# Designs tried in a protein design run: peptides against a protein of PDB entry 2FGR. Part 181

Target 1, 331 residues: chain A of PDB entry 2FGR
Amino acid sequence: SSVTLFGIVDTNVAYVNKDAAGDSRYGLGTSGASTSRLGLRGTEDLGGGLKAGFWLEGEIFGDDGNASGFNFKRRSTVSLSGNFGEVRLGRDLVPTSQKLTSYDLFSATGIGPFMGFRNWAAGQGADDNGIRANNLISYYTPNFGGFNAGFGYAFDEKQTIGTADSVGRYIGGYVAYDNGPLSASLGLAQQKTAVGGLATDRDEITLGASYNFGVAKLSGLLQQTKFKRDIGGDIKTNSYMLGASAPVGGVGEVKLQYALYDQKAIDSKAHQITLGYVHNLSKRTALYGNLAFLKNKDASTLGLQAKGVYAGGVQAGESQTGVQVGIRHAF

## One batch from the design tools (peptide; made by RFdiffusion4, then SolubleMPNN)

Design b2_p20_6_s3 (from b2_p20_6, 10 letters changed)
Fold by OpenDDE base, seed 4:
Structure b2_p20_6_s3 (fold): chain B 331 residues (1-331), chain A 20 residues (1-20)
Amino acid sequence: as target 1 above (331 residues)
Amino acid sequence: EVLEGEGLALEALAALLAAL
């Protein structure tokens, strides 16, 4: 048996030029290059190729010392693994987000990431961003000739919000091909939630692909998220991302990513462009900088996610510029 | 439903190429 303590402390100075009032925000933020975390994990060999595992992981907020407390809401799983793959029980990334966020060159954190995994409809469910679920059972296949898949089901446990039942139920999965420089995936998910106290299905379709040319990597995402409401019509968002990364001087990485969020229910687009640089001081310690531009059109109010400083929206049709400069340390 | 927006994938590609 083994037990491993692991973590990341990622803390930055962040600035955004505009909040919901039109004012600038600045300060010490967290998780600009990687989500800060503390975790415990371990495995036990049960013989015959069967292994038991556990994984407990919580977010660290280095700016306030976890003033809101510490929990294992990032992952709290027990697992069995073997030649059949892996079964996980407990809160985790849902299979769709676990796979499809891997195409985000900004690691699903900071001011640069693909923001398609979002609550687009003021959904009242705790995980209406489609990223994680409580009460989750997940299964991951082995990789066979490049092909792999993951499936998940989360129990709602009869959670209700307003007249909506089954809130927090998830069903979803992906199929993927991962071979050498190529990765491609298709993900499908449905979550039950509530909007305005009424039953709503959050449907998600995501395509992802990446290719590593050695000298550069290209990555792309295509996503449709649809909150299907019985009353008031559907809230549909089409999200697109294209990114490139390249190693610089053997110790650095530059990243450029564009995303478009076509918010059909408000007939409004948002454009996000992010430039990132990571400088590796060691295998464990890096300096980083992110520069992001978010252009909202028409009724769009999206804001950059400068965690610990400002993660709110802006006024409709307003643009926002964000900067993060920080240190990432892994242990 | 098929992902609406074949034209938008090209727009995203063009925007990335213009930003490089």
Scores: peptide ipSAE 0.005, ipTM 0.372, DockQ to the pose 0.011
Fold by OpenDDE base, seed 2:
Structure b2_p20_6_s3 (fold): chain B 331 residues (1-331), chain A 20 residues (1-20)
Amino acid sequence: as target 1 above (331 residues)
Amino acid sequence: EVLEGEGLALEALAALLAAL
């Protein structure tokens, strides 16, 4: 049996030039290159190729010392693994987000990431961004000549919001091909939620691909999210991402990513461009900088996610510029 | 229920492809 304590402390100085009032925000922020975390994990060999596992992981907020408390909401799983793959019980990344966020060159973190995995509809469920679920059972296949898959189901446990009686039910999965320089995946998910106290289905389809040319990596995402409402019409967003990364001088990485969010319910687009640099001081410690530009059109009010400083929206049709400069340390 | 999920996935894929 093994038990490992692990974590990341990632803290930055962040700036955004506009908030919802049009004012600048600046300060000490968290999780600019990687989500800060503390975790415990371990495995037990049961013989015959069967293993038991556990994983407990919570977010760390280095700017305030976890003033809102600590929990294992990042992951709290027990698992069995073997030649059949892995079964997980407990709160985790849903299989679709676990796979499809791997194509985001900013790893779903800081001011640069793909923001498609979002609550687009003011959904009242706790995880209406499609990233994690409570009461989750997950299965992951082995890799068979590049082919792999993951599936998940989360129980609603009769959670009610207004007239919605199945809130938090998730069903979803992905199929993927991961071989050498190529990765490609298709993910499908449905989550039951509520919007305005009414039953709503959050439907998601995501296509991701990446290719590593050695000198550079290209990555892309295509996503549709649809909050399907019986009353008030559907809230649909088409999200697109294209990114490139390249190693610099054997100790650095440069990243450039573009995303487009076509918000159909408000006939409004948002454009995001992010330049990132990571400088490895060691295997465990890096300096980083991110520069992001978000251009809202028409009724779009999206804001960059400068966690710990400002993660709110802006005025409709306004543009926001964000900067993060920080230290990431892994232990 | 299961058939609605497959139809929706195909409709979402078709809508995504038509939006490209």
Scores: peptide ipSAE 0.005, ipTM 0.388, DockQ to the pose 0.013
Fold by OpenDDE base, seed 1:
Structure b2_p20_6_s3 (fold): chain B 331 residues (1-331), chain A 20 residues (1-20)
Amino acid sequence: as target 1 above (331 residues)
Amino acid sequence: EVLEGEGLALEALAALLAAL
């Protein structure tokens, strides 16, 4: 049996030129290159190729010292693994987000990430962004000649919101091919939720692919999210991402990523472009900088996620510029 | 075509959910 304490402390100075009032925001932010975290994990060999595991992980907020408390909402799993793959019990990334966020060159954090995994409809469920679930059972296959898959089901436990039943029920999975420089996957998910106290299905389909050319990596995402409502019609968003990364001088990485969010329910688009640089001072410590531009059109109000400084929306049709400069340390 | 196939895959998933 082994137990490992691990973590990341990532803290930055951040700036955005507009908030919801049109004013600039600046200060100390968190999680600009990687989500800051503290975790415990371990494994036990049970013999015969069977292993038990646990994983407990919470987010760290280095700007305020976790003033709102600490929890294991990132992951709180017990698992069995072997030649059959891995079964996990407990709160985790849902299989779809675990696989499909791996194509995001900004690691699903800071001002640069793909923002498609979002609550697009003011869904009243706590996880209506499609990233994690409570009461989750998940299964991951081994890799068979490049082919792999993951499946998950989360129990609703008769949770209700307004007249909506089955709130928090998740079903989803992915199929993937991971071989050498190539990765490609398809993910499908549905989550039961509520919008305005009425039953709503959050349907999600995501395609992802990446190729590592050695000198550079290309990565892409195609996503559709639908909040299917019995009253008021569907809230549909098509999200697209294309990114490139390249190593620089053996100690750095440059990243460029573009995303488009076509918000059908408001006939409005948002365009995001982000330039990032990471400079490795060691295997554990890096400096980084991110520069992001978000152009909202028409009724779009999207904001960059400068966590700890400003993560709210902007006025309809307004553009936002964001900067983060920070330190990431892993232990 | 791809978008129609996406709709059918989500409907099949919804039908699987309704059967559970």
Scores: peptide ipSAE 0.005, ipTM 0.356, DockQ to the pose 0.014
Fold by OpenDDE base, seed 5:
Structure b2_p20_6_s3 (fold): chain B 331 residues (1-331), chain A 20 residues (1-20)
Amino acid sequence: as target 1 above (331 residues)
Amino acid sequence: EVLEGEGLALEALAALLAAL
């Protein structure tokens, strides 16, 4: 058996030019290039090609020293793997987010990421962003000539909010083709939640693709998120992303990503453009900078996710500029 | 055009949900 301690400490100086009051915010933030984490993982060879595994991973907040505590809410799994693939039990990324966030060139982190994996409807469930689930069983196939898939089910365990009695139930999966420079995936998910104490289905469909040209990578996402409410109509958001990355000087990477969030329930769009640069000082240590512009139109109030500084919204129709400059260290 | 692809995907989701 093996046990590996691993982690990332990513801390930045961050600035946003507007908060909900129209004031600037600045300070020390976390997780600008990669989510800061501490984890334990290990494997045991059981013979015959069968392996047991465990993975425990929690978020680190380097700015406050985890003042709100530490937990393994990032991942807490036991697994069996072999020629059949991998079965996982416990809290994890749901299969849809695990696969489809891989097309985000900002890795779902900092002020630059695709923000489509979001609670768009003031859903009252703990994971209404569609990223993770409690009580999750997941299965991942091997790769068969490029084809692969993942499936997951999370038990609601009769969690109730208001009149909703199945809160936290997840069902979903993806199919993918991963062959050399090409990746393409389709993900489908439903999560049971509540909005205003009423049962609500969070339906999600996501298409992702990327191609690595060697000199550059192109990546894209198309997503629909729909909170189906019994009263007040559906809250639908169509999210689009296109990004490019390129290696620079053998030690750097530049990233440019655009996203559009078409928020149908408020007939309002938000446009996000992010430029990022990562400079590798070593295999473990990098400097980075992110510059993001978020243009809200009409009733849109989206804010950039400058974690540890400001991750709230702005006034309707206001634009926000964000900057992060930081250090990432992996161990 | 984008609307027809949304319909098929919702039907595939509905079929997946009805089969489970």
Scores: peptide ipSAE 0.007, ipTM 0.381, DockQ to the pose 0.014

Design b2_p20_6_s4 (from b2_p20_6, 8 letters changed)
Fold by OpenDDE base, seed 5:
Structure b2_p20_6_s4 (fold): chain B 331 residues (1-331), chain A 20 residues (1-20)
Amino acid sequence: as target 1 above (331 residues)
Amino acid sequence: MTLTGEGLALAALEALLAAL
């Protein structure tokens, strides 16, 4: 049996020019290039090509020292793996988010990420962003000729909110083709939740693709998220992303990503443009800078996710500019 | 109607949703 301690500490100076009052916010923030984490993982060879595994991972907040506590809410799984693939039991990324967030060139973190994996409807469930689930069983196939898939089911355990039953039930999966420079995948998910104490289905479909040309990588996402409410009609958001990254000078990476969030329930769009640079000082330590611009239209109130500084909304139709400059260290 | 790349991406997504 092996046990590996691992982590990332990513802390930045962050600035946003507007909050909900129209005031600037600045300070120390976390997770600007990669989510800060502490984890334990290990494997045991059981013979015959069968392995047991465990993974325990929690988020680190380097700005406040985890003042709200530490937990393994990032991942807490036991697994069996072999020639059949991998079965996981416990809280994890749901299969859809695990695969489809891999097309985000900003690693689903900081002020630059694709924000499509969101609670668009003021859903009352703990994981209404479609990223993780409690009580999750997941299966991942091997890669066979480039083809791979993942499936998951999370038990609701009779959780209720208002009149809504089955809260936190997830069913979903992806199919993918991963061969050399090409990756493409389709993900489908449904999660049971509540909005205003009423039963609501969070349906998600996501298409992702990327191609690595060596000199540059292109990546894209197409997503629809739909909160199907029994009363008040559907809350639908169509989200689009296109990104490019390129290596610079053998030690750097530049990233540019555009996203559009078409919020159908409020007939309002938001546009996000992010420029990022990472400078590798070593295999484990990097400096980074992110510059993001978020333009809300009409009734849109989206804010950049400057975690630890300001992650709230802005006034309707207002634009927000964000900056993060930080250090990422992996161990 | 200017077929923006957005309109094509949306039409492809809607066609995929209608086929499921």
Scores: peptide ipSAE 0.006, ipTM 0.407, DockQ to the pose 0.011
Fold by OpenDDE base, seed 2:
Order: structure tokens, then sequence, then C-alpha cells
Structure b2_p20_6_s4 (fold): chain B 331 residues (1-331), chain A 20 residues (1-20)
């Protein structure tokens, strides 16, 4: 049996030019290039190609020293793996987010990421962003000539909110092809939640693809999220992303990503453009800078996620500019 | 001189660029 302690400490100086009042926010932020984390993991060989595993991972907030406490809400799984693939029990990334966020060049963190995996409807469930679930069973296939899949089910455990009695139930999965420079995936998910105390289905469809040309990588996402409400009609968002990354000077990486969030329930769009640079001082330590611009149209109030500084919205139709400059260290 | 948060972000960006 082996046990590995691992983590990332990622801390930045961040600025956003507008909050909800129109004022600037600045300070020390967290998780600008990678989500800061502390984890324990291990494996046991059971013989015959069967392995047991555990994984415990929590978020670190380096700016305040985890003033709100530490937990294993990132992942808390026990697993069996072998020639059949891997079965996981416990809180984790849902299979759809685990696969489809891999096409985000900003690693689903900081001011630059694809924000499509969101609670678009003021859903009252704890994980209405479609990223993780409690009480999750997940299965991941081996890779068969590039083809792979993942499936998951999360129990609601009779969690009630208002008249909704199945809150937190998840069912979903993906199919993918991963071979050499090419990756492509389709994800489908449904989560039960509540909006305004009423039962609501969060339906998600996501397509992702990337190609690595060696000199550059292209990546794309197409997503539709629907909060299907019994009263008041569907809250639908179509989200699009296109990004490119390229190595620079053997130690750097430049990233450019565009996203569009077409918020159908408010007939309003938001446009996000992010330029990022990562400079590797070593295999474990990097400096980084992100510059993001978010343009809200009409009734859109989206804000950049400068975690530890400001992650709120802006006034309707307002634009926000954000900067993060930081250090990432992995251990 | 109140360093505006913009001035701090720019100074941090300049310091990053000078360290590259």
Amino acid sequence: as target 1 above (331 residues)
Amino acid sequence: MTLTGEGLALAALEALLAAL
C-alpha cells in the first residue's frame, strides 16, 4: 500500500475594475492558474490486476489560511480498479464535468475559465453548477483504441427543498475519443434540484474537442444547460468556447480563450476574452498572469471569478476587466 | 499616493514581465 500527500498552493494579486456597485476590487486571491488543494491518495494491489484506492482532496485558501475550515469537498472517494476500468464511491467531479472541463485551457479556475458549468437559475441545490455531486457512484471504462466513457449516479437521499423531494439526484455520463493529438467528447447529464422551492431538472448537454498541432493546441466547447421548471418556463443557456494555447521559449505557455454565454431566459449575452501566460520556473513552480475581459449585454450581470478578491456580479450590461498575477507551486 | 488597485495590478504585471 502507498500513501501520497500532494497539493497545489496557488496565490495571486488580483484586480477587477467593477463590482456590483461599480467600484474596483483588489487584493490577494487564490486559485488563479490551478485550484489550490491539499490531498491524500493511495492504492493497494489486491492481486489479479485488481486495485483498491482512496482519494481525499480539499480546497486550500492561501489568502486566509482556510478561515472557513478545511474539508474534502473536492474529492472523497474509495475505488476499485482493474481491467474493467474504475468504480468510485463518494463525492467527486461528476463524469460529465471531469471530462468536459478538460477542454478548458484555464483549468476551470481563476478569471479565464469557461463559466458554462454554472447555476444559471438560482437553483437551491449545493452543486447546481453541474461540477460535483454528493453520494456519487461513478464508473470509468478503460481506453479501447481511443474510445472511453464515464457514467455516474448520485443519490438524493430524500433531500427536500420546498416541494422538491429529490434534490441532488444526478444521472449522467460521457463518451469520448482520445487518441494522440485528438480529443473529442459528448456529455449528457440531468440533476434534480429546486428553484423557488419548486422541483426543477437541470439538464446539460456538452460537446468538447481539442487538437494538439505540437506548435499550438486548439480547444472548443459547445454546451446547453436547461433548468426545466414546472412553473415559469425553462431557464436555458447556450455556452460556446474556443481557445488556443502555444508553448513559448520551451518554459512558457500562452493561452487565448473566448467564450459566449447566450442566456435565453433574459435574452442577454455575455462575451468573455482571456489572455493568459504561464512561466515554468521548474516542474513544480510557475509564475502566471491572466487578463480577462467580460462584456455583459442587456440584462446580463456576469462577473469574473477572482476567488478571494471578488466573485460577484456586475450591474446589468456592464463590462468587467480582471487581472491576476501569481505563483503556483505543486508538491 | 493611494495606489489604486489598478496601479497594484499593473505593478504586479510589470514585476511578472520583468521576472520573465
Scores: peptide ipSAE 0.023, ipTM 0.518, DockQ to the pose 0.012
Fold by OpenDDE base, seed 4:
Parts: C-alpha cells; sequence; structure tokens
Structure b2_p20_6_s4 (fold): chain B 331 residues (1-331), chain A 20 residues (1-20)
C-alpha cells in the first residue's frame, strides 16, 4: 500500500480592466496556470492484477489561506482497477469533462481556458457547468489500440429545486482514440437541473481533437450545450475553440487559444483570445503570464475567470482585457 | 427526418441509458 501527498500552489497577480460596473479589478489571484490543490492518493495491490485506490483532492486558495474552508470537492473517490479498467465511486470530474477538458491548452483554469463547460442558463444545480458531480459512479476502459472510453452516472438522491425533481442526476460518457501524436474524442452528457425552479435537462455534446507535431501542438473543441426547458424555450450555446502551443528554448511554452461562444438564446457571440507563456524554473516550479481579451457582442456579458480577483460578468457588449502573472509550484 | 447531430447525440445517449 502507498499513500502520496501531492499538490500545486499557483498564485498570481491578476488584473481585469472591467467589472460589471466598468471598473478595473486587480489583486492576488489563484490558479492561473493550474488549479491549486492539495491531495492524498494511494493504491493497494490486491493481487491478480486488481488494485484498490483512493483519491482525495481539494482546491487551495493561496490568497486567503482557504478562509472559506478546505474540502475534497475536487475529487473524493475510492476505486478498483485492473485489466477491466477502473471503476470509481465518489465525487469527481464527470467522464465527459475529464476527457474533453484535456484539449484545453490552458488546463481549464485562469483567464485563458475554454469556457464552454459553463452554466449557460442560470441553472440552479451546484454542478450545472458539466465539470463534476456528486454521487458519481464512473468507469474508464483500458486503452486498447488507442481506443478508450469513459462512462458515468451520478445519483440525484431525490434532490429537488422548486418543482424540479432528480436535480444533479448525470449520465454521460465519451469515446476516444489516443495514439501517439493524435487524440480525438466525442463526449455526450445529460444532467438534470432546474432553471427558475422548473425541471431542465442540460444536454452536452463535445468533440475534441489534438495533434502533437513535436514543434507545436494543435488542439480544438466543438461543443453544444442545451438547457432544455419545458417553459421559455431552450437555452443553446455553441462553443468553438482552436489552440496552439509550442515549446520555446527548451524551458518555455507559448500558448495561443481562441474561443467563440455563440449564445443562441440571446443571439449574441463572445470572442476570447488568450496568449500564455510558461517559463519552467525547474520540473516543479514555473513562472507564467497570461494575456486574455474577451469581446462580447450584443447582449453577451461574459467575463474572464480571474479567480481570487474577479470572475463576474461585464456590461452587455463590453470587452474585457485580463492579465495574470504568477508562480506555479508542484509538490 | 433530417438526422441533426442533436438527434444522433440523443439517440446515442438513450442507447447508453438503455444499456445501463
Amino acid sequence: as target 1 above (331 residues)
Amino acid sequence: MTLTGEGLALAALEALLAAL
């Protein structure tokens, strides 16, 4: 049996030029290049190729020392693994987000990431961003000739919001091909939630692909999210991402990512472009900088996610510029 | 019936639901 303590502390100085009032925000932020975390994990060999595992992981907020408390809501799983793959029980990334966020060159954090995994509809469920679920059972296949899949079901435990029942029920999965420089995946998910106290289905389809040319990596995402409401019509968003990364000077990485969020319910688009640089001081420590520009059109109010400084929206049709400069340390 | 990508996604999800 083994137990490993692990973590990341990622803290930055962040700036955004506009908040919801049109004012600038600046300060110390967290998780600009990687989500700051503390975790415990371990495995036990049960013989015959069977292993038991546990994984407990919580977010670290280095700006306030976790003043709101510490929890294992990032992942809290027990697992069995073997030649059949891996079964996980407990709160985790849902299979769709676990796979499809891997195409985000900004690691699903900071001001640069693909923001498609979002609550687009003011859904009242805790995980209406499609990223994680409580009460989750997940299964991950082995990789066979590049082919792999993951499936998950989360119990709602009869959670209700207003007249909506089954809130927090998730079902979803992905199929993928991962071989050498190529990765491609298709993910499908449905989550039960509420909008305005009424039953709503959050449907998600995501296609992801990446290719590593050695000198550069290209990555792309195509996503549709649809909050299907019995009253008031569907809230549909089509999200697109294209990114490139390249190694620089053996110790650096440059990243460029563009995303488009076509918000059908408000007939409004948002354009995001982010330039990132990571400078590795060691295998564990890096300096980083992110520069992001978000252009809202028409009724769009999207904001950059400068966690710990400002993660709210802006005024309709307004543009936002964000900067993060920080230190990432892994242990 | 134009099989929209939505209809294929839903049918795949329903098939996954029926297999679980």
Scores: peptide ipSAE 0.000, ipTM 0.331, DockQ to the pose 0.014
Fold by OpenDDE base, seed 3:
Structure b2_p20_6_s4 (fold): chain B 331 residues (1-331), chain A 20 residues (1-20)
Amino acid sequence: as target 1 above (331 residues)
Amino acid sequence: MTLTGEGLALAALEALLAAL
């Protein structure tokens, strides 16, 4: 049996040129290149190729020292694994987000990530971004000649919001092909939630692909999210991403990513472009810089996620520029 | 002018300093 303490402390100086009032925001932010975390994990070999596992992981906020407390809301799982794959019980990334966020070159964190995994509809469920679930059972297959899959179900436990029943129920999964330089995946999910106290289904379909040319990597995402409301019509967003990354000088990585968010319910688009650089001082310590530009059109109010500084929206049709410069340390 | 990774970090720092 082994127990590993692990973590990341990632803290940055961040700036955004506009908030919801049109004012600039700057300060010390968190999680610009990787989400800051503290975790414990372990495995026990049970013999016959069977292993038990546990994983407890919480977010760290280096700017305030976790003033709101510490919890294991990132992952709190027990698992069995072997030649059959892995079964997990407990709060985790849902299978769809776990696989499809792997195509985001900004690792679903900071001002640069693909923002498609979002609550687009003011959903009242705690996880209406489609990233994690409580009460989750997950199964992950082994890789069979490149083919792999993951499935998950989260219990609603009869949670209600207003007149909405079954809030927090998740069902979803992906199929993938991962072989050498190629990765491709299709994910499907449905989550039960509420909008305005009324039952709403959050449907998600995501296609991801990447290819590693050695000298550069290309990555792409195509996503549709649809909040199906009983009253007021559906809230649909089509999200697109294309990114490239390349190693620089054996110690660095440059990243460029574009995303488009076509918000159908408000007939409004947002365009995001992000340039990132990571400089590895060691295997554990890196410096990084991110420069992001977000252009809202028409009624779009999207903001960059400068966590710890400003993660709110902007005025309708306004553009936002964000900068992060920081240190990432892993232990 | 080879954009070294240092030049991009410097440009991000200069953009941060010019915005302050």
Scores: peptide ipSAE 0.008, ipTM 0.401, DockQ to the pose 0.012

